# Designs tried in a protein design run: peptides against a protein of PDB entry 5HOI. Part 32

Target 1, 351 residues: chain A of PDB entry 5HOI
Amino acid sequence: FRYMPFSPAGTPFGFTDRRYLTMNEVGYVSTVKNSEQYSITVSFFDVGRFREYHFEDLFGYDLCFLNEKGTLFGQSKTGQIQYRPHDSIHSNWTKIIPLQAGERITSVAATPVRVIVGTSLGYFRSFNQFGVPFAVEKTSPIVALTAQNYRVFSVHYSQFHGLSYSLSELGTSSKRYYKRECPLPMSLPNINSDMKKDANLDYYNFNPMGIKSLFFSSYGDPCIFGSDNTLLLLSKWRSPEESKWLPILDSNMEIWKMSGGKETTDIHVWPLALAYDTLNCILVKGKHIWPEFPLPLPSEMEIRMPVFVKSKLLEENKAILNKKNEIGADTEAEEGEEDKEIQIPVSMAAE

## One batch from the design tools (peptide; made by RFdiffusion4, then SolubleMPNN)

Design b1_p10_4_s1 (from b1_p10_4, 6 letters changed)
Fold by OpenDDE base, seed 2:
Structure b1_p10_4_s1 (fold): chain B 351 residues (1-351), chain A 10 residues (1-10)
Amino acid sequence: as target 1 above (351 residues)
Amino acid sequence: RREELKKRIL
């Protein structure tokens, strides 16, 4: 296993000179290789609120976190981090994170009030928005971070214990844990089945944990989207005994429904954010499971717990067709069973 | 929304 730099919804280069460093509901950060340099562009979905900007990256930033106030960049090997406010009134700052031999920055997160750096050795470093350090804590190896306001959702990996998560609040005086290195019931990528497709191997080499993204919902609940394309939400996290992961969306099932019950292999959900009851996502068409360039416009997918079985929906549709045939209703032509659009019950249809 | 999403998927 190799610790790779993780950024929320970041994409690999693949065979291209360009990739997304990160994307979320605010926007997307792209980097383009230009010889030994990189050109970074910070783009926004709300073009009325934000102005796109670019700069030359001489360091090769491989970590990124975008928020409404600025962009945090990191270089996993050198330990360099840079915060760039979107507003030109505020100064950029750069800092070197001290790394031990073989240590890597694995993830970075930034809010308007906190900067967080996680490492492959489990160093959790917290700063204010100006790069002033608060604390250094030793945890299990960090593989992913996200943050909202003062809250941090961290994913940890141990060779002995697998995936765990922490949920913490970074106050002014102390770190509070709501959850501390609790088991994370996320499926890891299946190397044997999924690696038969070259496109999946490239993505696995980029992101061996298969965490496509993690974020806080608009309600402040931790969310994670794995390689199984299931959105998990941490419910009731304020009550330690009641806290549970909810599979609030099977995106493969929703794609199948939207396709009229046809199996599609060329449509993929790329998660951005959870806003209320809708997953903001990119619908990716093509061979790669990640968005390429140009970035498609975001789509909204209504969250739905995966309570339906495809086979049962197919059987119910067959039973409805058979009943219509028995009633002597003028059944238009013999489109083969594979071409009949499954009538998804209106209660199951996204409006 | 479903019809617009369907038009983006199809």
Scores: peptide ipSAE 0.027, ipTM 0.508, DockQ to the pose 0.666
Fold by OpenDDE base, seed 5:
Structure b1_p10_4_s1 (fold): chain B 351 residues (1-351), chain A 10 residues (1-10)
Amino acid sequence: as target 1 above (351 residues)
Amino acid sequence: RREELKKRIL
């Protein structure tokens, strides 16, 4: 296993000179290789609220986190981090995170009030938005971070215990845990089944945990989207005994429903954020499971508990077809059976 | 919204 730098919804270079460092509901950060340097562009979906900006990156930033106030960059090997406010009122700042031999920054997160750095040795480093340090804590190895306001959702990996998560609040005086290194019931990428396509191997080498993104919902609930394309939401996390992961969306099932019950292998959901009852996402068409350039416009997908069984829907539709054939509708209907859109009941249809 | 999404997927 190799610790790789993780950023929310970040994409690999693949065979190109460019990739997305991160993307979410605010915007997307791209980097382009220019010989020995990189050019970084910070772009926004709300072009009326934010102005796109770019800069030359001499350090090769491979970590990024975008929020409504600024962008945090990190270099996983050197330990350099940079925070760039979107406005010109606040100054950029740079800091070197001390790393041990072989240690990597694995993830970074930033809110308008906190900066968080997680490492492959499990160093959890917290700062304010100006880069003033609060604390250093030793945890299990950190593989992913996200943050909203004062709250941090961290994903940890142990060779012995697999994936775990923590949910913490970074107050002014102390860190509070709501959850501390609890088991995370997310499926890891299946190397044997999923790696039959070269494009999936390239993505696995970039992101071996298969975490496409993690974020907080608009209600402040931790969300994670894995390689199984299932959106998990942590419900009731304020009540230790009641807290549970809810599979609130099977995006493969939703694509299957949207295609009229056809198996599609060229459409992929790329998660951005959860706003109310809708997953904000990029619908990716093509060979790669990640968005290429130019970035498609975001789409909204309604959250639905995966209570439907494809086999039952197929059996019900076959039973309806057989009943129609018994009622004496003419013989021209046989060659078109593979192309007939499955009638999904309106109550089961996403609006 | 689903019909618009269908038109983007199909």
Scores: peptide ipSAE 0.024, ipTM 0.514, DockQ to the pose 0.648
Fold by OpenDDE base, seed 3:
Structure b1_p10_4_s1 (fold): chain B 351 residues (1-351), chain A 10 residues (1-10)
Amino acid sequence: as target 1 above (351 residues)
Amino acid sequence: RREELKKRIL
């Protein structure tokens, strides 16, 4: 296992000179290799609210976090971080995070009020939006971070214990834990089954935890989207005894429903954010499970608990077809049995 | 929403 730099919804280079450093509901950050340097572009979905900007990156930033006020960049090996406000009124700042031998920055997060840096040795470093340090804490090795306002969702990895998570609030005077290194019931990528395709091996080498993204919902609940394409939401996290992970969306099941019950292997959900009852995502069509260039427009997918079985829906649809044939209702023409869309009940269909 | 999503997927 190797600790890799993680950014929410970041994509690998693959065989290209370009990738997305991060993307979410605000926008997307891309980097392009240009000889020995990189060109970074910060793009936004709301072009009326924000202006796209670019800059030359001489450091090779491999970590990124985008929020409504600015973009945090990090270089995993050198420990350099840079915060760039979207508004020109506020100055950019750069800082070097002290790293031990072999230590890497594994994830960074930024809110309008906090900057967080996590490392492969489990150093959790907190700053304000101006890069003034608050604290350094030693935790289990950090593999992913996200943050909303004062709250931080951190994912940790141990070779002995697997994945764990913490949920904390970074006040002015102290850090409060709601959850501290609790087991994370997320499936890790299965090397033996999924890696028969070269594209899946490239993604695994980029992201060995298979965490496509993590974010806070609009309600402030921690969300994680793993390699199994299931969206997990941490419910009731304020009540330690009642807190549970809810599988609120099986995106493979929703793709299957949207295809009319056809098995599709070339459509992939790429998660951006959870807004109320809808997953904001990129629908990726192609060989790669991640979006390429240009970025498709975001799509909304309604959250639904995975309570349906494909086989039962197929049997029910066959039973409806057989009843229509028995009633002698005018069978409009022999559209081949393979092209008949499965009638999914409206209660199971996204609006 | 479903019909618009179908038109993007299919």
Scores: peptide ipSAE 0.027, ipTM 0.518, DockQ to the pose 0.672; fails the geometry check
Fold by OpenDDE base, seed 1:
Structure b1_p10_4_s1 (fold): chain B 351 residues (1-351), chain A 10 residues (1-10)
Amino acid sequence: as target 1 above (351 residues)
Amino acid sequence: RREELKKRIL
C-alpha cells in the first residue's frame, strides 16, 4: 500500500497530459501539464454565479478541494498549500505545512470557515479560512477528508484495522467528535478480480482505496462512494448508538435497470454530490471509469435502497414472456432476441 | 428526469 494524494472525485492523468484535480456540485478543477509547469483551471457548473479562472502552477499541486467561496490546493510532497478565493476581493494565501521525513499530505478540505490538512502520519491540521492555525492533532493515518461548514468527515487507514472514519466539529475553542476512528464498512478494491483490466490498474495506482468521492449531503450527512459503486450515507450520527451506514444507492444496479436489464461494461457513475434524494453525478461512457475531457454535463440519479435482486427481475420477466408466448402462439412476430428490454415493474419505476 | 437519463445511457 502507498499513501496517494486524495481529492474528491479527482481523476488520474492516464495516457494524457491533463486530469481533474477535483469535482463536486460547484464545479471542476483541471490541471494540464505544460513541460515542467502546470496550468490549473477552476470551472463552474453555474456560469451565471461564478467566473472560470486559470493560473500557472509552478509547484505541481496534486491535492484540491473546491467550495462555493474558493479553492484549496496542496502539494503532497512539499507540504505547500494555497487557498484561492473565487472572488477578487479576498486575497490568495500560501502556507508550507511542516512534514516529517516520508510524510505526505494525503488530503485537504476547505469550507468558507475552515481549512483542514491530513497526512500519511495522521497529523490533522486545522486552520481558519485565512490560514490561521487552530490545532494540530495526531490521529491514525488520514487517507481522505471532506468538510461542510464546521464539520469534518475524515477517513483513516490502518494496516491492522483497515478503514475507519471520524466525524468532528471544529468550533472556535475546541474540536468535538461525533465519531472517532470508528470502523468504516466500505469494500476495498479487489486487486485480483478488478485489476484484470489495464484501465483499472491505472486507477488503482492513482487511488488505492477506491474512494471515488466523499461529501456531506444537503442534510449534512457524511457520504462515501467506493470502488463497488455503492453510495453509503451515515445516518443518525448525532446518536452514537443509533449511527449506521446505509447503502442508499447501488449505481451499478441503477445503470442495469436504465439499460433495460442489459449488462453494460462501458457506463460508469462518477459521484459529485448528494442533494436531497438525488445523486449528482457524471455518467461516463467508455473504457475508463473516470470522466475524460470535455466533462459531460452532470446527471441526477434518484437514491434507492438496493432491495431488488437481478435474478428475481429476470425470472419475473421470463414468466411474463412465457405467458405472452402462450397467448401469442398464433402471431409469428419474430421480434428479434436483441431488443427484449426488461420491463421493470411500475412499482420499481418511481417517476 | 429518468427518461432523459435513459436517453443518455442508451
Scores: peptide ipSAE 0.027, ipTM 0.523, DockQ to the pose 0.677

Design b1_p10_4_s2 (from b1_p10_4, 8 letters changed)
Fold by OpenDDE base, seed 4:
Structure b1_p10_4_s2 (fold): chain B 351 residues (1-351), chain A 10 residues (1-10)
Amino acid sequence: as target 1 above (351 residues)
Amino acid sequence: RDSRLASLIS
């Protein structure tokens, strides 16, 4: 296993000179290789609220977090971080995070009030929005971070215990835990089954945990979207005994339904955010499971608990077809049973 | 919502 820099919905370069460093509901950050330097562009979905900007990156930032007030950049190997406000009123600041030999920054997060840095050795570093440090805590190795306001969702990895998560609140004087290194019931990428496709190997090498993104919902619930394309939401996290992960969307099942029950291997959901009852996402067509350039417009997918079984829907559809044939509706031709569009229950059809 | 996936599948 190798710790890799993680950013929410970040994409690999693949065979290209460009990638997305991060994307969410606010926008997307791209980087382009230009000889020995990089050109970074910070783009926004709300072009009326925000102005796109770019700059030359001489450091090779491989970590990014975008919020409504600014963009945090990080270099995983050097420990350099930079915060760039979107407005010209607030100044950019740069800081070097002290790293031990072999330590990497694995993830960064920023809110309008906090900056968080997580490392491969489990150093959790917190700052205010101006880069003033609050604390350094030693945790299990951090592999992913997201934050909303004062709240931080961290994913940890141990070779012995697998994935865990923490949910914490970074007050002015202290860190409060709602959850501390609790088991995270997310499936890891299966190297033996999934790595048969070159595109999956490239993505695995970029993101060994298969965490496509993690975010807080609009209601402030931690969400994670893994390699299994299932959106998990942490419900009731304020009540330790009642807290549970809910599989609120199987995006593969939703694509299958929307395809009329056809197995599609070239359509992929790329998660951005959860807004109320809808997953904001990029629908990706192609061999790569990640969006390429130009970025497709975002789509909305309604959240639905995965309560349906494909086999039952196919059996029900066959039973309906057989009943229609028994009633003497014209036997239009034997188009193969596999190509017939399935009837999905209207209550579960994605409108 | 369906129209966008339909445009990707077509």
Scores: peptide ipSAE 0.012, ipTM 0.624, DockQ to the pose 0.520
Fold by OpenDDE base, seed 3:
Structure b1_p10_4_s2 (fold): chain B 351 residues (1-351), chain A 10 residues (1-10)
Amino acid sequence: as target 1 above (351 residues)
Amino acid sequence: RDSRLASLIS
């Protein structure tokens, strides 16, 4: 096993010279390889609020986090990080994170008030938005980070215990834990079943944990979207004994419903953010499970607990069709076989 | 909402 640099909704190069370093509700950061250097573009969905900007990357940044105030870049091997405010009022800053032999920066996160760096050895480093360090803490190996305001959601990995998570708040004087290295009930990629498709192998080599993204909801709840395409939300995290992960969306089930119950293998949900009751996502059509270039416009998918059994719906629709055919045997209506649209109950159809 | 996914499945 090797720790790979993780960024929220980052994509692999694949067979191309370009990839997304990160994307979320604010925008998307792309990098294009040009010989020994990279060209980075920071693009925004709200083009009226933000101006796209570009710069040459001589360091080969492989980590990125985008927020409403700036972009954090990191180089996993060298330990270099750079913060670039979107506004020209604030200066860019660069820092080298000290790394031990074989240590890698595995994830970075930035809010308007905090910068966080996590490593493969479990060093959790916190800074303010100006790169002034607060603390260094030793945790289990960090594989993913996200942050909102003062809150940090960290994912940890142990070869013995699998995935765990922490939820912490980085105050001015101290770190508070709401959750500390608790088991994360996320499914890991199944190497044997999923690797039959070359596109899945490329993605697994890029992201062996299968964490497509993690973010805070608009309500400040930790969310994670794994390789199983299920959105998990941490509910009641303020009450440690009541805290639980809710599977608030099975995106494969939602695609199946939206397709009229047709099995689709070429449509994929790529998560961006959870805003209120909707998953902001990219609907990807094609062989790759990740968006290519150009980036499709975001879509909204309504969150729904996966309480519905696909097989039961198929059986109920078959039973309705059989009853129609039994009643229709007395009337010569050649209603053509074509409209095998599965009647999804109107209450479960997305408007 | 359905119209965009329909346009991707068509």
Scores: peptide ipSAE 0.012, ipTM 0.626, DockQ to the pose 0.498
Fold by OpenDDE base, seed 1:
Structure b1_p10_4_s2 (fold): chain B 351 residues (1-351), chain A 10 residues (1-10)
Amino acid sequence: as target 1 above (351 residues)
Amino acid sequence: RDSRLASLIS
């Protein structure tokens, strides 16, 4: 297993000179390779609130986290991090994170009040927004981070135990755990089935955990979107014994419903954020499961618990069609029956 | 709301 740099909703280069370092509800950060240099652009969805900016990257930043106040960059191998406020009133700062031999920064996160760095050896480093260090903690190897205000959602990996998660609050004097290295019931990418497509292999090499994104909801609940395209939300995390992961959206099922029950292999959900009861996402059409350039406009998808079995709906619709054909024996069987949209029950139809 | 996905699937 190789620890790869993770950023929320980051995309691989693929066969291009361009990729998204990160994207969320605030905007998207792109990088373009130009020889040995990179040009980074920080773009925003709310163009009235924020102005797009760019800079030359001589370090090859491969980690990024965007928030409403600034962008954190990181270089996984060198340990360099840079915070760039969106407002020119505040100064940029750069720091080198000390790394051991073979250690990598695996993820970075930033809020208006905290900067967090996680490593492949499980070093959890916390800073304020000015890069002043608070603490260094040794945890299980960190593979992903997100943060909101003072809260941090971290994903850990062990070769023996698989994925775990922590939920912590970074106060001024102490770190509080709500959850500490608890099992994360997320499906890992299935190498044997999914790697039959070269495009999936490229993505797996970029992101071997298949974590497309992780974020906090608008209500402050940890969310994760894996390779199975299911949005998981951590409910009741304030009550340790009541805390559970809820599969609040099967995006493959929602695409299938919206297609009239047609199997589509070229439409993909790319998660950005959960705002109230809607997943903000990019709908990707094409061979790659990730958005290319230019970035499509975000879409909203309503959260729905996956209570329906696709196979049963297909069987029920076939049984209805067969009954209609038994009654309708006198009218010419128009060959066009294969393309009839599956009547999705109104309770399942996305309005 | 479905109009955007319909336009992608069509």
Scores: peptide ipSAE 0.013, ipTM 0.631, DockQ to the pose 0.532
Fold by OpenDDE base, seed 5:
Structure b1_p10_4_s2 (fold): chain B 351 residues (1-351), chain A 10 residues (1-10)
Amino acid sequence: as target 1 above (351 residues)
Amino acid sequence: RDSRLASLIS
């Protein structure tokens, strides 16, 4: 197993010279290879609130986190991090994170008030927005980070225990845990099933955990979107005994419903954020499960717990069709094998 | 009906 640099909704280069370093509800960060250097672009969905900007990257930043105040960059091997405010009022700052031999920065996160760095050896480093350090903690190996305000959602990996998560709050003087290295019930990529498509192998090599993104909801609940295309939300995390992961959206099921029950293999959900009851996402059409260039406009997908079974819906629709054919027996209209759209119950149709 | 998804599935 290799620890790879993770950024929320980051894409691989594939066979191209360009990729997204990260994307979320604020915008998207792209990088283009130009010989030994990179050109980075920070773009925004709200073009009225933010101005797109570019810079030359001589370090080869492979980690990124975008928020409403700035962009954090990191280089996984060298330990260099850079914070770039979107405004011109605050200065950019650069710092080197000390790394041990073979240690990598695996994830970075930034809020308007905190910067967090996680490593393959489980070093959790916290800073303020100006790069002033608060603490260094040793945890299980960190594979992903996200943060909102003072709260941090961290994903950890152990070869013996699999995935775990922590939910913490980074006060001024202390770190509080709401959850500390608890089991994370997320499915890992299935190499045998998923790697039958070459496009999935490239993505697995880029992101072996299959975490497409992780974020906090608008209500401040930790969310994770894995390779199974299921959105998990951590409910009741303030009550340690009541806290549970809820599968609030099966995006494959929702695509299947919206296609009239057709199995589509070329439509993919790329998660950005959870705003209230809607998943903000990019709908990707193509061979790759990730968005290419140019970036499509974001779409909204209503959250729905996966309470329906495809097989039952297919059986029910077949039974309805058979009953209609028994009543209509007198007209031998050779209506050909038209791809009869599955009548999804009106209560399940998005208005 | 999200017209974008309909245009992707059609």
Scores: peptide ipSAE 0.012, ipTM 0.637, DockQ to the pose 0.501

